# Peptides against a protein of PDB entry 5H65: the designs that were tried, part 76

Target 1, 294 residues: chain A of PDB entry 5H65
Amino acid sequence: QYLERTPLCAILKQKAPQQYRIRAKLRSYKPRRLFQSVKLHCPKCHLLQEVPHEGDLDIIFQDGATKTPDVKLQNTSLYDSKIWTTKNQKGRKVAVHFVKNNGILPLSNECLLLIEGGTLSEICKLSNKFNSVIPVRSGHEDLELLDLSAPFLIQGTIHHYGCKQCSSLRSIQNLNSLVDKTSWIPSSVAEALGIVPLQYVFVMTFTLDDGTGVLEAYLMDSDKFFQIPASEVLMDDDLQKSVDMIMDMFCPPGIKIDAYPWLECFIKSYNVTNGTDNQICYQIFDTTVAEDVI

## One batch from the design tools (peptide; aimed at target 1 K30 P31 M204)

Design b2_p27_3_s4 (made by RFdiffusion4, then SolubleMPNN; from b2_p27_3, 17 letters changed)
Fold by OpenDDE base, seed 4:
Structure b2_p27_3_s4 (fold): chain B 294 residues (1-294), chain A 27 residues (1-27)
Amino acid sequence: as target 1 above (294 residues)
Amino acid sequence: SEKEKQSQLLQQLQALHQAELEKEALE
């Protein structure tokens, strides 16, 4: 797409909806803290949610750990099961199910684990050794996903979440529909289990100033703007530093705006109705800033 | 071989289990 550059003063006078190419300075942005800007977004119902904290997950997994694995559900054609018992007062039982590919166990780096009764710590340790981990529980007839408030799939440090509103969960045996049981593509796993996956997004408000006018533009982006996946940034210190560096570059603290670099981006205007009041809002789209850093 | 794969997975699982047991013993 090609658009002529339009000054902000002209944009502010025009009706919505329209698309613009602009060149402006980032006067300010909010939220200032990165972890506050990362949200989960449902592509179907468009609900925005907070990313669960470790404390939230601890509670969910602790509750799950109070349930005893059903022996009848162990060692199926889909998976081989191993059980261990902790030496705590309760003697907690943990079941780990290794998913097979056509009856054969794959290598650890290709293996999907189903964990029943594991703590967050145990699950995280396993996710570092194996390709994928799904927290599960014993259902009436089959293993089932533990809780959509927790990740339905963990791959390394990436936690994949599903939408509670839009998902219609199916039992774990539906993984049989996957021909390739080695790669464990999150979207494929989600589809098999009836999950609508949530998308990690950066949600920020930019105050843009080109000297002719000032406007606020909304940013909701997964991986294009920073060329850094929102899904990975919370668990990777280096990625966090990179995002911070980018933001500091465009909006350096303690420096006058006259010294700020120019930001080129696309924005679209749209109408928002609040009662009798009509407001024009702006959203950044199809913009990458990483090239400006190089 | 399949047996080797199973042994590898079991060994890794046992290592993790042992680590957790050690942690519990220290708490």
Scores: peptide ipSAE 0.041, ipTM 0.708, DockQ to the pose 0.012
OpenDDE base, seeds 1, 2, 3, 5: peptide ipSAE 0.027, 0.025, 0.032, 0.045; ipTM 0.598, 0.581, 0.715, 0.721; seed 5 fails the geometry check

Design b2_p27_4 (made by RFdiffusion4)
Pose (drawn by RFdiffusion4):
Structure b2_p27_4 (pose): chain A 289 residues (1-273, 279-294), chain P 27 residues (1-27)
Amino acid sequence: QYLERTPLCAILKQKAPQQYRIRAKLRSYKPRRLFQSVKLHCPKCHLLQEVPHEGDLDIIFQDGATKTPDVKLQNTSLYDSKIWTTKNQKGRKVAVHFVKNNGILPLSNECLLLIEGGTLSEICKLSNKFNSVIPVRSGHEDLELLDLSAPFLIQGTIHHYGCKQCSSLRSIQNLNSLVDKTSWIPSSVAEALGIVPLQYVFVMTFTLDDGTGVLEAYLMDSDKFFQIPASEVLMDDDLQKSVDMIMDMFCPPGIKIDAYPWLECFIKSYNVTQICYQIFDTTVAEDVI
Amino acid sequence: SEPFNIKKPTLPDGFQDIADDVFDYFN
């Protein structure tokens, strides 16, 4: 009834901060390599970070495999422990600690594992069969998180990361403070260990063109615009294909802008200290499947 | 543009994987 659209030339003449409903074509976008759009964002210090690569994580987990699990930290009231020996793996030993709920192990889909000396591949397999996995190491008096460079919790396809700057790391026994040992809410796990969780976000720069003007608008969201979770996409091939197809739909390589579909969206202007623009309250996924 | 190409990790051939043993032990 009252759906109207503001041309870009009119927006460029106005001061910030304001909000606009627009229609425009996606002339171009960055990143050209779409996997680089997935960033980690700390809600506390607002710092943006790269997600660690497989090679980075492999280094951490292999380095963890050189350390021997400490027998003194095995079989507590919090967890049962089991050590596996290995062959042809530089004498590696793997410790898996099964976390109990009131002195009883829960079902595997509700059971959290703590693991010393495991590989990324093994941790990912364990995450399928169990509720979740925390990579750990034998500290002086208690089990401790392996490294904040690695995920503090792997749950399903989500690798949860914490902020190195804002976190004050606590040892594993502090998991006793969790209300139960079956739900394993990632924010609750992070609070018990003194970790400030990072948030996954898609970060992209769109160049919008409606024929009246041109404008650069940022995309920064976790799951609204694509209806694809940023927290899952790096570990899910189908979600990656969906992002590829949506971006290929709005901005196909090689063909002309005349043939592109229109992008209906809101944008908000704001002062940085020059005026910048950002997409908000917008999804391409509700009308596109 | 370049599509996503991030893949899940894998183990090399002949590697002793503990993951199944952990699940069997739990059961």

Design b2_p27_4_s1 (made by RFdiffusion4, then SolubleMPNN; from b2_p27_4, 14 letters changed)
Fold by OpenDDE base, seed 2:
Structure b2_p27_4_s1 (fold): chain B 294 residues (1-294), chain A 27 residues (1-27)
Amino acid sequence: as target 1 above (294 residues)
Amino acid sequence: MEPMDRKRPTLPEGYEDISDKVYEYYK
């Protein structure tokens, strides 16, 4: 899309909704910490949620480990099962179900694991050896997803979450509806299990200043702004450094704003009503920042 | 921005790691 550049002073006088192209300096931004800027967003109910901390996940999986796998649910047409019993003081039964493709066990890198009683650490390790892992529990008649507060799918280093509000969970046997049981596309898995997948998003507030005016613009973006997926940044040090470098480039610490580089972006205005008070807000959209200073 | 303070998950104290056993079983 193409729009003529509009100065902020002119934008501030306009009614919403409208779209603008701007050139401004990033005076400041919040939150300052990257981990605080990564959220989970539901595309249906639009609720923003915090990405669960490892400590929270540990609790969920530890609780799951106290449950006994139902032997009646092992070895179906969908999966082959194996149970491991630990021998230490924290002895537990761990059931691992290896999902088959048309009755045949696939290669490890194509295999989905369903795990009862696994720890977060074990699950993460397994997700690097197998295609993906779903934490599950024994239901009354079938395996079920363990908890939507935990990932419904761990694939590589990516944790996929579902919306508690919008999801209507279905049992694990619904994975039979998937024709391809080797690639395990997260959206397909979610659909089969009745899960509305949450989206990783960067959520930030930018204070923009072009010398004619100052406005705050909201950024909610998954992978376009930084050209870095929000879904991957939490587990990749290099990606984290890249985001940090980009932000430091546009808003360098200890330097006066006069020396800041110019940021070109698109913003849209919209109305927000708080009781009887009407406020115009701004959101950044369809913008990719370059790593080079212009 | 300040860096993330997230670390890789560790095994709970007293837990046996069965992940290698699972992989070796399937391999």
Scores: peptide ipSAE 0.536, ipTM 0.881, DockQ to the pose 0.657
OpenDDE base, seeds 1, 3, 4, 5: peptide ipSAE 0.535, 0.531, 0.532, 0.532; ipTM 0.881, 0.871, 0.876, 0.878; seed 1 fails the geometry check

Design b2_p27_4_s2 (made by RFdiffusion4, then SolubleMPNN; from b2_p27_4, 14 letters changed)
Fold by OpenDDE base, seed 5:
Structure b2_p27_4_s2 (fold): chain B 294 residues (1-294), chain A 27 residues (1-27)
Amino acid sequence: as target 1 above (294 residues)
Amino acid sequence: MEPMDAKRPTLPEGYESIADKVLKYYE
């Protein structure tokens, strides 16, 4: 889209909602740490959630491992099952269900694993070889997703999460509805299981200054602003460095703002009511930093 | 938005876990 540039001083005097194109310097931003800026966003209820830490996942999987797999749920038309018992750890039982495609076990890179009783370490190790892994538990009549606080789907190093508030979970046998049982598209898996998938987003607050005024703008973006997917950045050191470099470019430490590059971006204003207090806030939208550097 | 595919690292050798047993079983 195209909008004429508007100085911040003019924007600050106008009522919301409106859209603007601006040219400003990034005086400062928060949070400063990248890992703090990556959140999970529900496209339906719009709640923001923290990306679970390994410690959080360990707890969930540890709890899941205390439950014994139900033998009655092994080996269905959908999957073949095998149970392993640990030599240590009081004989923990781990059930692995290999999802079949048209009754045939696929290659590992096309195979979805359903794992019951596995640890995070085991799940991660398996996800590096198999196409996908779903942590599950034994339900009354079928396997069920273990916990929406954990990933509903793990593909390589990518953890896919679902919204607890918006999801209406269905049993694992609903994966039968998928025509393609080889690619395991996250959105398709989510749909089959009644999950509203969460979106990884960068969440930041930019303080913008164009010399006429100062404005704080909120950034919530998945992959457009940095041209880096928020879903991958936490697991890739190079991507993290890239984001850091971009931020350092626009807001270099130890340098005066007069030397900062200009950032062109789109912002929209909106009204926020906090009790009796009504204020205008601003959000960055439809902006790619790589294209907007001047 | 759907995440893109990430490269999968190689598995470390010399450590046997339940995961390793699964891997050996399948392939």
Scores: peptide ipSAE 0.524, ipTM 0.755, DockQ to the pose 0.187
OpenDDE base, seeds 1, 2, 3, 4: peptide ipSAE 0.494, 0.494, 0.499, 0.502; ipTM 0.756, 0.760, 0.758, 0.760; seed 3 fails the geometry check

Design b2_p27_4_s3 (made by RFdiffusion4, then SolubleMPNN; from b2_p27_4, 15 letters changed)
Fold by OpenDDE base, seed 3:
Structure b2_p27_4_s3 (fold): chain B 294 residues (1-294), chain A 27 residues (1-27)
Amino acid sequence: as target 1 above (294 residues)
Amino acid sequence: MEPMDRKRPTLPEGYESVADKVYEYYQ
């Protein structure tokens, strides 16, 4: 689609919904901290939630570690199991289940681990060597996902989360439905376990100024705007620095707005009812950051 | 943008990591 560039002053006078192409300066943005701008979004119910902090996860896994693995659930056709008892830590028992492919244990880089009683640190360390890790607990008749408040799948440095509202959890044996038990595609794992995966998104509010007017535009984007995946940024210092640099470029601290670069982007207007008040809001869409001619 | 202030997952000093045991086991 082609959209002619429209000045903000004209946009502010028009009814919603409409789409616009604009050229404006980023006067300011919020939140200022990157970790506050990364959220989890459900594509089904559209709920936004915070990405759990490591401290939150520690609590969840500590609670999980208080439960004893059920020996009756070990060594099935799906997985081979081994239990370790810590020397200290009140004799914490950790069960690790190595998922087999056609009855054979795969190479570590193709192997999915199911872990009971593991700490966040242990799980993260394991995810560096093995393909993926799922925190689980012993259910009545099968292993079950530990908690949707924690990642359902840790793959490399990426923590995959599921929507509590939209998910209908199924037991671990449902992983048998996967034909390929080597790649462990997160969406496939989620589907097998009845999980609706959450999407990492950048959530920010931009104050845009083109000299004719000022408006606030909402940004919710996974990977297009910065050309950096929101799913990876929290665990990668270099990516964090890149985002910071981009934001500092468009909104440099201590510099007058007249010297700011121009940002070209698409925005759409939409109506929002807040009680008895009807207002028009704006959202950035289909935009990759690029500097315009200064 | 303000820098993140997040802690990386670590074990307390002196705690045994079962992950190391798994590494040794699965060769």
Scores: peptide ipSAE 0.481, ipTM 0.810, DockQ to the pose 0.705
OpenDDE base, seeds 1, 2, 4, 5: peptide ipSAE 0.481, 0.480, 0.481, 0.480; ipTM 0.803, 0.793, 0.798, 0.799

Design b2_p27_4_s4 (made by RFdiffusion4, then SolubleMPNN; from b2_p27_4, 14 letters changed)
Fold by OpenDDE base, seed 4:
Structure b2_p27_4_s4 (fold): chain B 294 residues (1-294), chain A 27 residues (1-27)
Amino acid sequence: as target 1 above (294 residues)
Amino acid sequence: MEPMDRKLPTLPEGYESIADKVYEYYQ
């Protein structure tokens, strides 16, 4: 991976595809708001999706709560079931299925909950006490994932999403195929349920300037660039603050670019064809911001 | 960058949370 540093002016004259090591200043970046920079990426179809808003999730779970759990699907070899009825919410019924390990209910921190009719708030609270939560609904013959527009797995504060295009959903009983029913590894759960998991990524466009030239480079990174997982930043104020501080450091407001720190990174060029027009684009890859600068 | 400032949702006043009941039941 050793590459000599190449000035931007030289890079701008070369054909793609190529890889470069550069040293440049971050003149500007988009989007400016962290909320807009975190997206979901499918490793299979490569589509980028917005992270669902809480309001969207509320709607999905509210709709789910209007459905009555099917009593015929309760208490299987996979899980034990309990139904609660709310007193002050028009008798909302919530079915919670506690997944068993070898026929035995595990400790809460090892237990996967399947929930029908729960609100987002309730699901989040449960995910803080139990290992994981899967929002489900009663299907024809089995429990099924509620909706791929909502998380298929909530583990702690992390919401795991699946790709609607690439996933071929299987019923919840397919969790039986998992040998380990205590750790509930998201990828294993996804595989069992026929889900292609989406990856949280930071998506930004950097305008880089080394004094010889200016180019725009696309950043799509999960955890390497900031050394902060995109999957965790959403619900962690400290991580959000850290990202903000990093960006302010590289692109400080109120001062001229001459005073900006240097950013060392790897970029790759690639061709984009729009009809008869060919454009060379650049993407940052395999780059971690220097800790000595941070 | 402007932070997201996302918080965990809470139930409206007067709404019963099933989460606590579930936890009490399981423990």
Scores: peptide ipSAE 0.456, ipTM 0.798, DockQ to the pose 0.776
OpenDDE base, seeds 1, 2, 3, 5: peptide ipSAE 0.453, 0.450, 0.451, 0.448; ipTM 0.792, 0.793, 0.792, 0.798

Design b2_p27_5 (made by RFdiffusion4; failed a check: the pose's geometry)
Pose (drawn by RFdiffusion4):
Structure b2_p27_5 (pose): chain A 289 residues (1-273, 279-294), chain P 27 residues (1-27)
Amino acid sequence: QYLERTPLCAILKQKAPQQYRIRAKLRSYKPRRLFQSVKLHCPKCHLLQEVPHEGDLDIIFQDGATKTPDVKLQNTSLYDSKIWTTKNQKGRKVAVHFVKNNGILPLSNECLLLIEGGTLSEICKLSNKFNSVIPVRSGHEDLELLDLSAPFLIQGTIHHYGCKQCSSLRSIQNLNSLVDKTSWIPSSVAEALGIVPLQYVFVMTFTLDDGTGVLEAYLMDSDKFFQIPASEVLMDDDLQKSVDMIMDMFCPPGIKIDAYPWLECFIKSYNVTQICYQIFDTTVAEDVI
Amino acid sequence: SSEQKLAEQLLELDEKWDEEEPDLDTH
């Protein structure tokens, strides 16, 4: 009834901060390599970070495999422990600690594992069969998180990371403070270990063109615009293909802008200290499947 | 202050992408 659209030339003449409903074509976008759009964002210090690569994580987990699990930290009231020996793996020993709920191990889909000396591949397989996995090492008096460079919790396809700057790391026994040992809410796990969780976000720069003007608008969201969770997409081939197809739909490589579909969206202007623009309250996924 | 810091981070990231993607057609 009152759906009207503001041309880009009118927006460029106005001061910030304001909000606009627009319709424009995606002339171009960054990043060209779409996997680089997935960033980690700390809600406490507002710092953007890269997600660690497989090679980075392999280094951490292999380095963890050189350390021997400490027998003194095995079989507590919090967890049962089991050590596996290996062959042709530089004498590696793997410790898996099964976390109990009131002195009783829960079902595998509710059971959290703590693991010393495991590989990324093994941790991912364990994450399918169990509720979740925390990479750990034998500290002086208690089990401790392996490294904040690696995920503090792997749950399903989500690798949860914490902020190195904002976190004050606590040892594993502090998991006793969790209300139960079956739900394993990632924010609750992070609070018990003194970790400030990072948030996954898609970060992209869109060049919008409606024929009256051109404008750069940022995309920064977790799951609203694509209806694809940023927290899952780096570990899910189907979600990656969906992102590829949506961006290929709005901005196909090689063909002209005349043939592109229109992008209906809101944008908000704001002062940085020049005026920048950002997409908000917008989803392409509701009308596109 | 927090909003400005986040905006600066986005700008720095965009400048980095401009260096990586100099052949991108913006016309």

Design b2_p27_5_s1 (made by RFdiffusion4, then SolubleMPNN; from b2_p27_5, 10 letters changed; failed a check: the pose's geometry)
Amino acid sequence: SSEQQLLQELLKLDEEWDKEEPDLNLE

Design b2_p27_5_s2 (made by RFdiffusion4, then SolubleMPNN; from b2_p27_5, 11 letters changed; failed a check: the pose's geometry)
Amino acid sequence: DAEQQLLKQLLELDKELDKEEPDLDLS

Design b2_p27_5_s3 (made by RFdiffusion4, then SolubleMPNN; from b2_p27_5, 11 letters changed; failed a check: the pose's geometry)
Amino acid sequence: SAEQQLLQELLKLHEEWDKEEPDLDLE

Design b2_p27_5_s4 (made by RFdiffusion4, then SolubleMPNN; from b2_p27_5, 10 letters changed; failed a check: the pose's geometry)
Amino acid sequence: SAEQQLLQQLLQLHEQWDKEEPDLDLE

Design b2_p27_6 (made by RFdiffusion4)
Pose (drawn by RFdiffusion4):
Structure b2_p27_6 (pose): chain A 289 residues (1-273, 279-294), chain P 27 residues (1-27)
Amino acid sequence: QYLERTPLCAILKQKAPQQYRIRAKLRSYKPRRLFQSVKLHCPKCHLLQEVPHEGDLDIIFQDGATKTPDVKLQNTSLYDSKIWTTKNQKGRKVAVHFVKNNGILPLSNECLLLIEGGTLSEICKLSNKFNSVIPVRSGHEDLELLDLSAPFLIQGTIHHYGCKQCSSLRSIQNLNSLVDKTSWIPSSVAEALGIVPLQYVFVMTFTLDDGTGVLEAYLMDSDKFFQIPASEVLMDDDLQKSVDMIMDMFCPPGIKIDAYPWLECFIKSYNVTQICYQIFDTTVAEDVI
Amino acid sequence: SDDEEWNEEVFEWHSQMPDDIKDESLE
């Protein structure tokens, strides 16, 4: 009834901060390599960080495999422990600690594992069969998180990361403070270990063109615009293909802008200290499947 | 090369972006 659209030339003449409903074509976008759009964002210090690569994580887990699990930290009231020996793996030993709920191991889909000396591949396989996995090492008096450079919790396809600057790391026995040992809410796990969780976000720069003007608008969101979770997309081939197809739909490579579909959206202007623009309250996924 | 430059610009821009915008983005 009252759906109207503001041309870009009118927006460029106005001061910030304001909000606009627009229709425009996606002339171009960054990043050209779409995997680089997935960023980690600390809610506390507002820093933006890269997600560690497989090679980075492999280094951490292999380095963890050189250390011997400490027998003194095995079989507590919090967890049962089991050590596996290996062959042709530089004498590696893997410790898996099964976390109990009131002195009883829960079902595998509710059971959290703590693991010393495991590989990323093994941790991912364990994450399918069990509720979740925390990479750990034998500290002086208690089990401790392996490294904040690696995920503090792997749950399903989501690798949860914490902020190195904002976190004050606590040892594993502090998991006793969790209300139960079966739900394993990631934020609750992070609080018990003194970790400030990072948030996954898609970060992209759109160049919008409606024929009256041109404008750069930022995309920064976890799951609204694509209806694809940023937290799952790096570990899910189908979600990656969906992002590829949506961006190929709005901005196909090689063909002209005349043939592109229109992008209906809101944008908000703001002062940085020059005026910048950002997409908000917008989804392409509701009308596109 | 273009994406490397873009990445640097994104980090620069984000560091300069207001905190209220960052909070709204995280909602």

Design b2_p27_6_s1 (made by RFdiffusion4, then SolubleMPNN; from b2_p27_6, 16 letters changed)
Fold by OpenDDE base, seed 3:
Structure b2_p27_6_s1 (fold): chain B 294 residues (1-294), chain A 27 residues (1-27)
Amino acid sequence: as target 1 above (294 residues)
Amino acid sequence: SEDEEWEKRLKELWSKMPEEVLEEALK
């Protein structure tokens, strides 16, 4: 999209909705801490949620581990099952179900594991060694997803979450609907299980100043702005450092704003109703920041 | 090979408790 550059002073006088191309300096931004800017967004209901912390997940899986796997649900045509009873944890039972493709176990990098009664540590270790892991519980007639407050699918260090509001969970046997039981594409798994997957997004507020005016713009972006996936940043120190470096470049500490680099971006205005008051807000869109100073 | 590694891991998972298997696998 081509738009002529518009000064902020002009934009601030115009009605919404409109789209603009701007060139401004990043005076400040919030939140300052990266982990606070990463959220989960539902593409259907548009709710924003916090990414669960490790402590939250520990509680969920600890609670799940108090439940005993149902022996009747083991070893179906879909999966082979193995159960262990812990000796030092008051007899905690853990079941691992290995999903088969047409009755055959796939390669380790293609295998989906269903884990019942596992701790966060155990689940994460398995996900790092095998392709995919789904935390499950014993339902009345079938295995079911453990809890939408926890990941419905873990692949390596990537945690996939589902929307509680929009999802209508189906039992594990619905994975049979997948023709290929080796790839385990998150969206396909979600669809089979009736899950609306949440999207990782960066959520930030930028205070922009071009010398003619000051404007606050909202950023909600998954992977375009930083060219770094929000879904990976929390689990990768190098990616975190990269984002921090980018932000420090545009908003360097300890120097005056006149020395800041210029940020070129697209913003769109929109109307927000707050009670009886109408407010115009701004959102950054279709923008990728360069790693060089411009 | 991938197959050999998979077989090894599978045997470990079937033969040991999850805690022990996972701890050993990460060493």
Scores: peptide ipSAE 0.036, ipTM 0.654, DockQ to the pose 0.012
OpenDDE base, seeds 1, 2, 4, 5: peptide ipSAE 0.026, 0.026, 0.026, 0.029; ipTM 0.657, 0.647, 0.580, 0.673

Design b2_p27_6_s2 (made by RFdiffusion4, then SolubleMPNN; from b2_p27_6, 15 letters changed)
Fold by OpenDDE base, seed 4:
Structure b2_p27_6_s2 (fold): chain B 294 residues (1-294), chain A 27 residues (1-27)
Amino acid sequence: as target 1 above (294 residues)
Amino acid sequence: SEDEEFEKELKELWSKMPEEVKQEALQ
């Protein structure tokens, strides 16, 4: 980019919208806890949503587990079905549908499971043994996605979510449209099922100070800023540690701001109007934090 | 646990059974 560095004091006096290159110290940031900074963002309606907690998913899957799989929907050209009856107090029936590739069951590490009536624990365990898992329910004429409040696709420890507002769900048989039934690309699965996939994003507010002025800048970024995917950070302790290390480097605890390293980044200003109140806000964009800081 | 048993059962069904038997078991 061909932007010259602009001091914050000058930026604070200018009208929006504009783009700037800045060099500033990270005085403070919010939220302080990493897990609070990870959100889901819809690329269509642009709403931000909380990442569902384990407790939220438990409720959804518990509800799903109270329903008996429809025997009429088992064993189609798309999948082979196996039913388990649990021995717990509920004695629930769990259906696992193994998606076939050209009529043949693929290897487990390439196989998509459709699970009906499974608990979160069971689903998570299975996602570690098979390529992918989709929580489903018996619809009127076909299997359907269980609930967009839950992941539409689980791959290992990664939960893929869809936008409730923008998605127009289609039945499971639409997976037939996928030529490759071994890789299970999330975007392809989403497209087949009429899902607008949500994006994991880091959402943070930075207070930036370059000695000439102080401004608050908003960060919404999926993987560029930290060079760490927001989609993976919640499930990976090492990635979490890395983010924490980066933040501690730029905003070290117990040290005065004069000793803080300089952060170089791009910010854009924009106008926000709330009734009669007009405000200029700032957002960080197209920025990757460097390992070496001055 | 029930979850562990479920996983084990499914694992055996998938990885240990001959293809012919597997197909029968899935019916």
Scores: peptide ipSAE 0.092, ipTM 0.710, DockQ to the pose 0.012
OpenDDE base, seeds 1, 2, 3, 5: peptide ipSAE 0.024, 0.032, 0.029, 0.029; ipTM 0.649, 0.692, 0.683, 0.691; seed 5 fails the geometry check

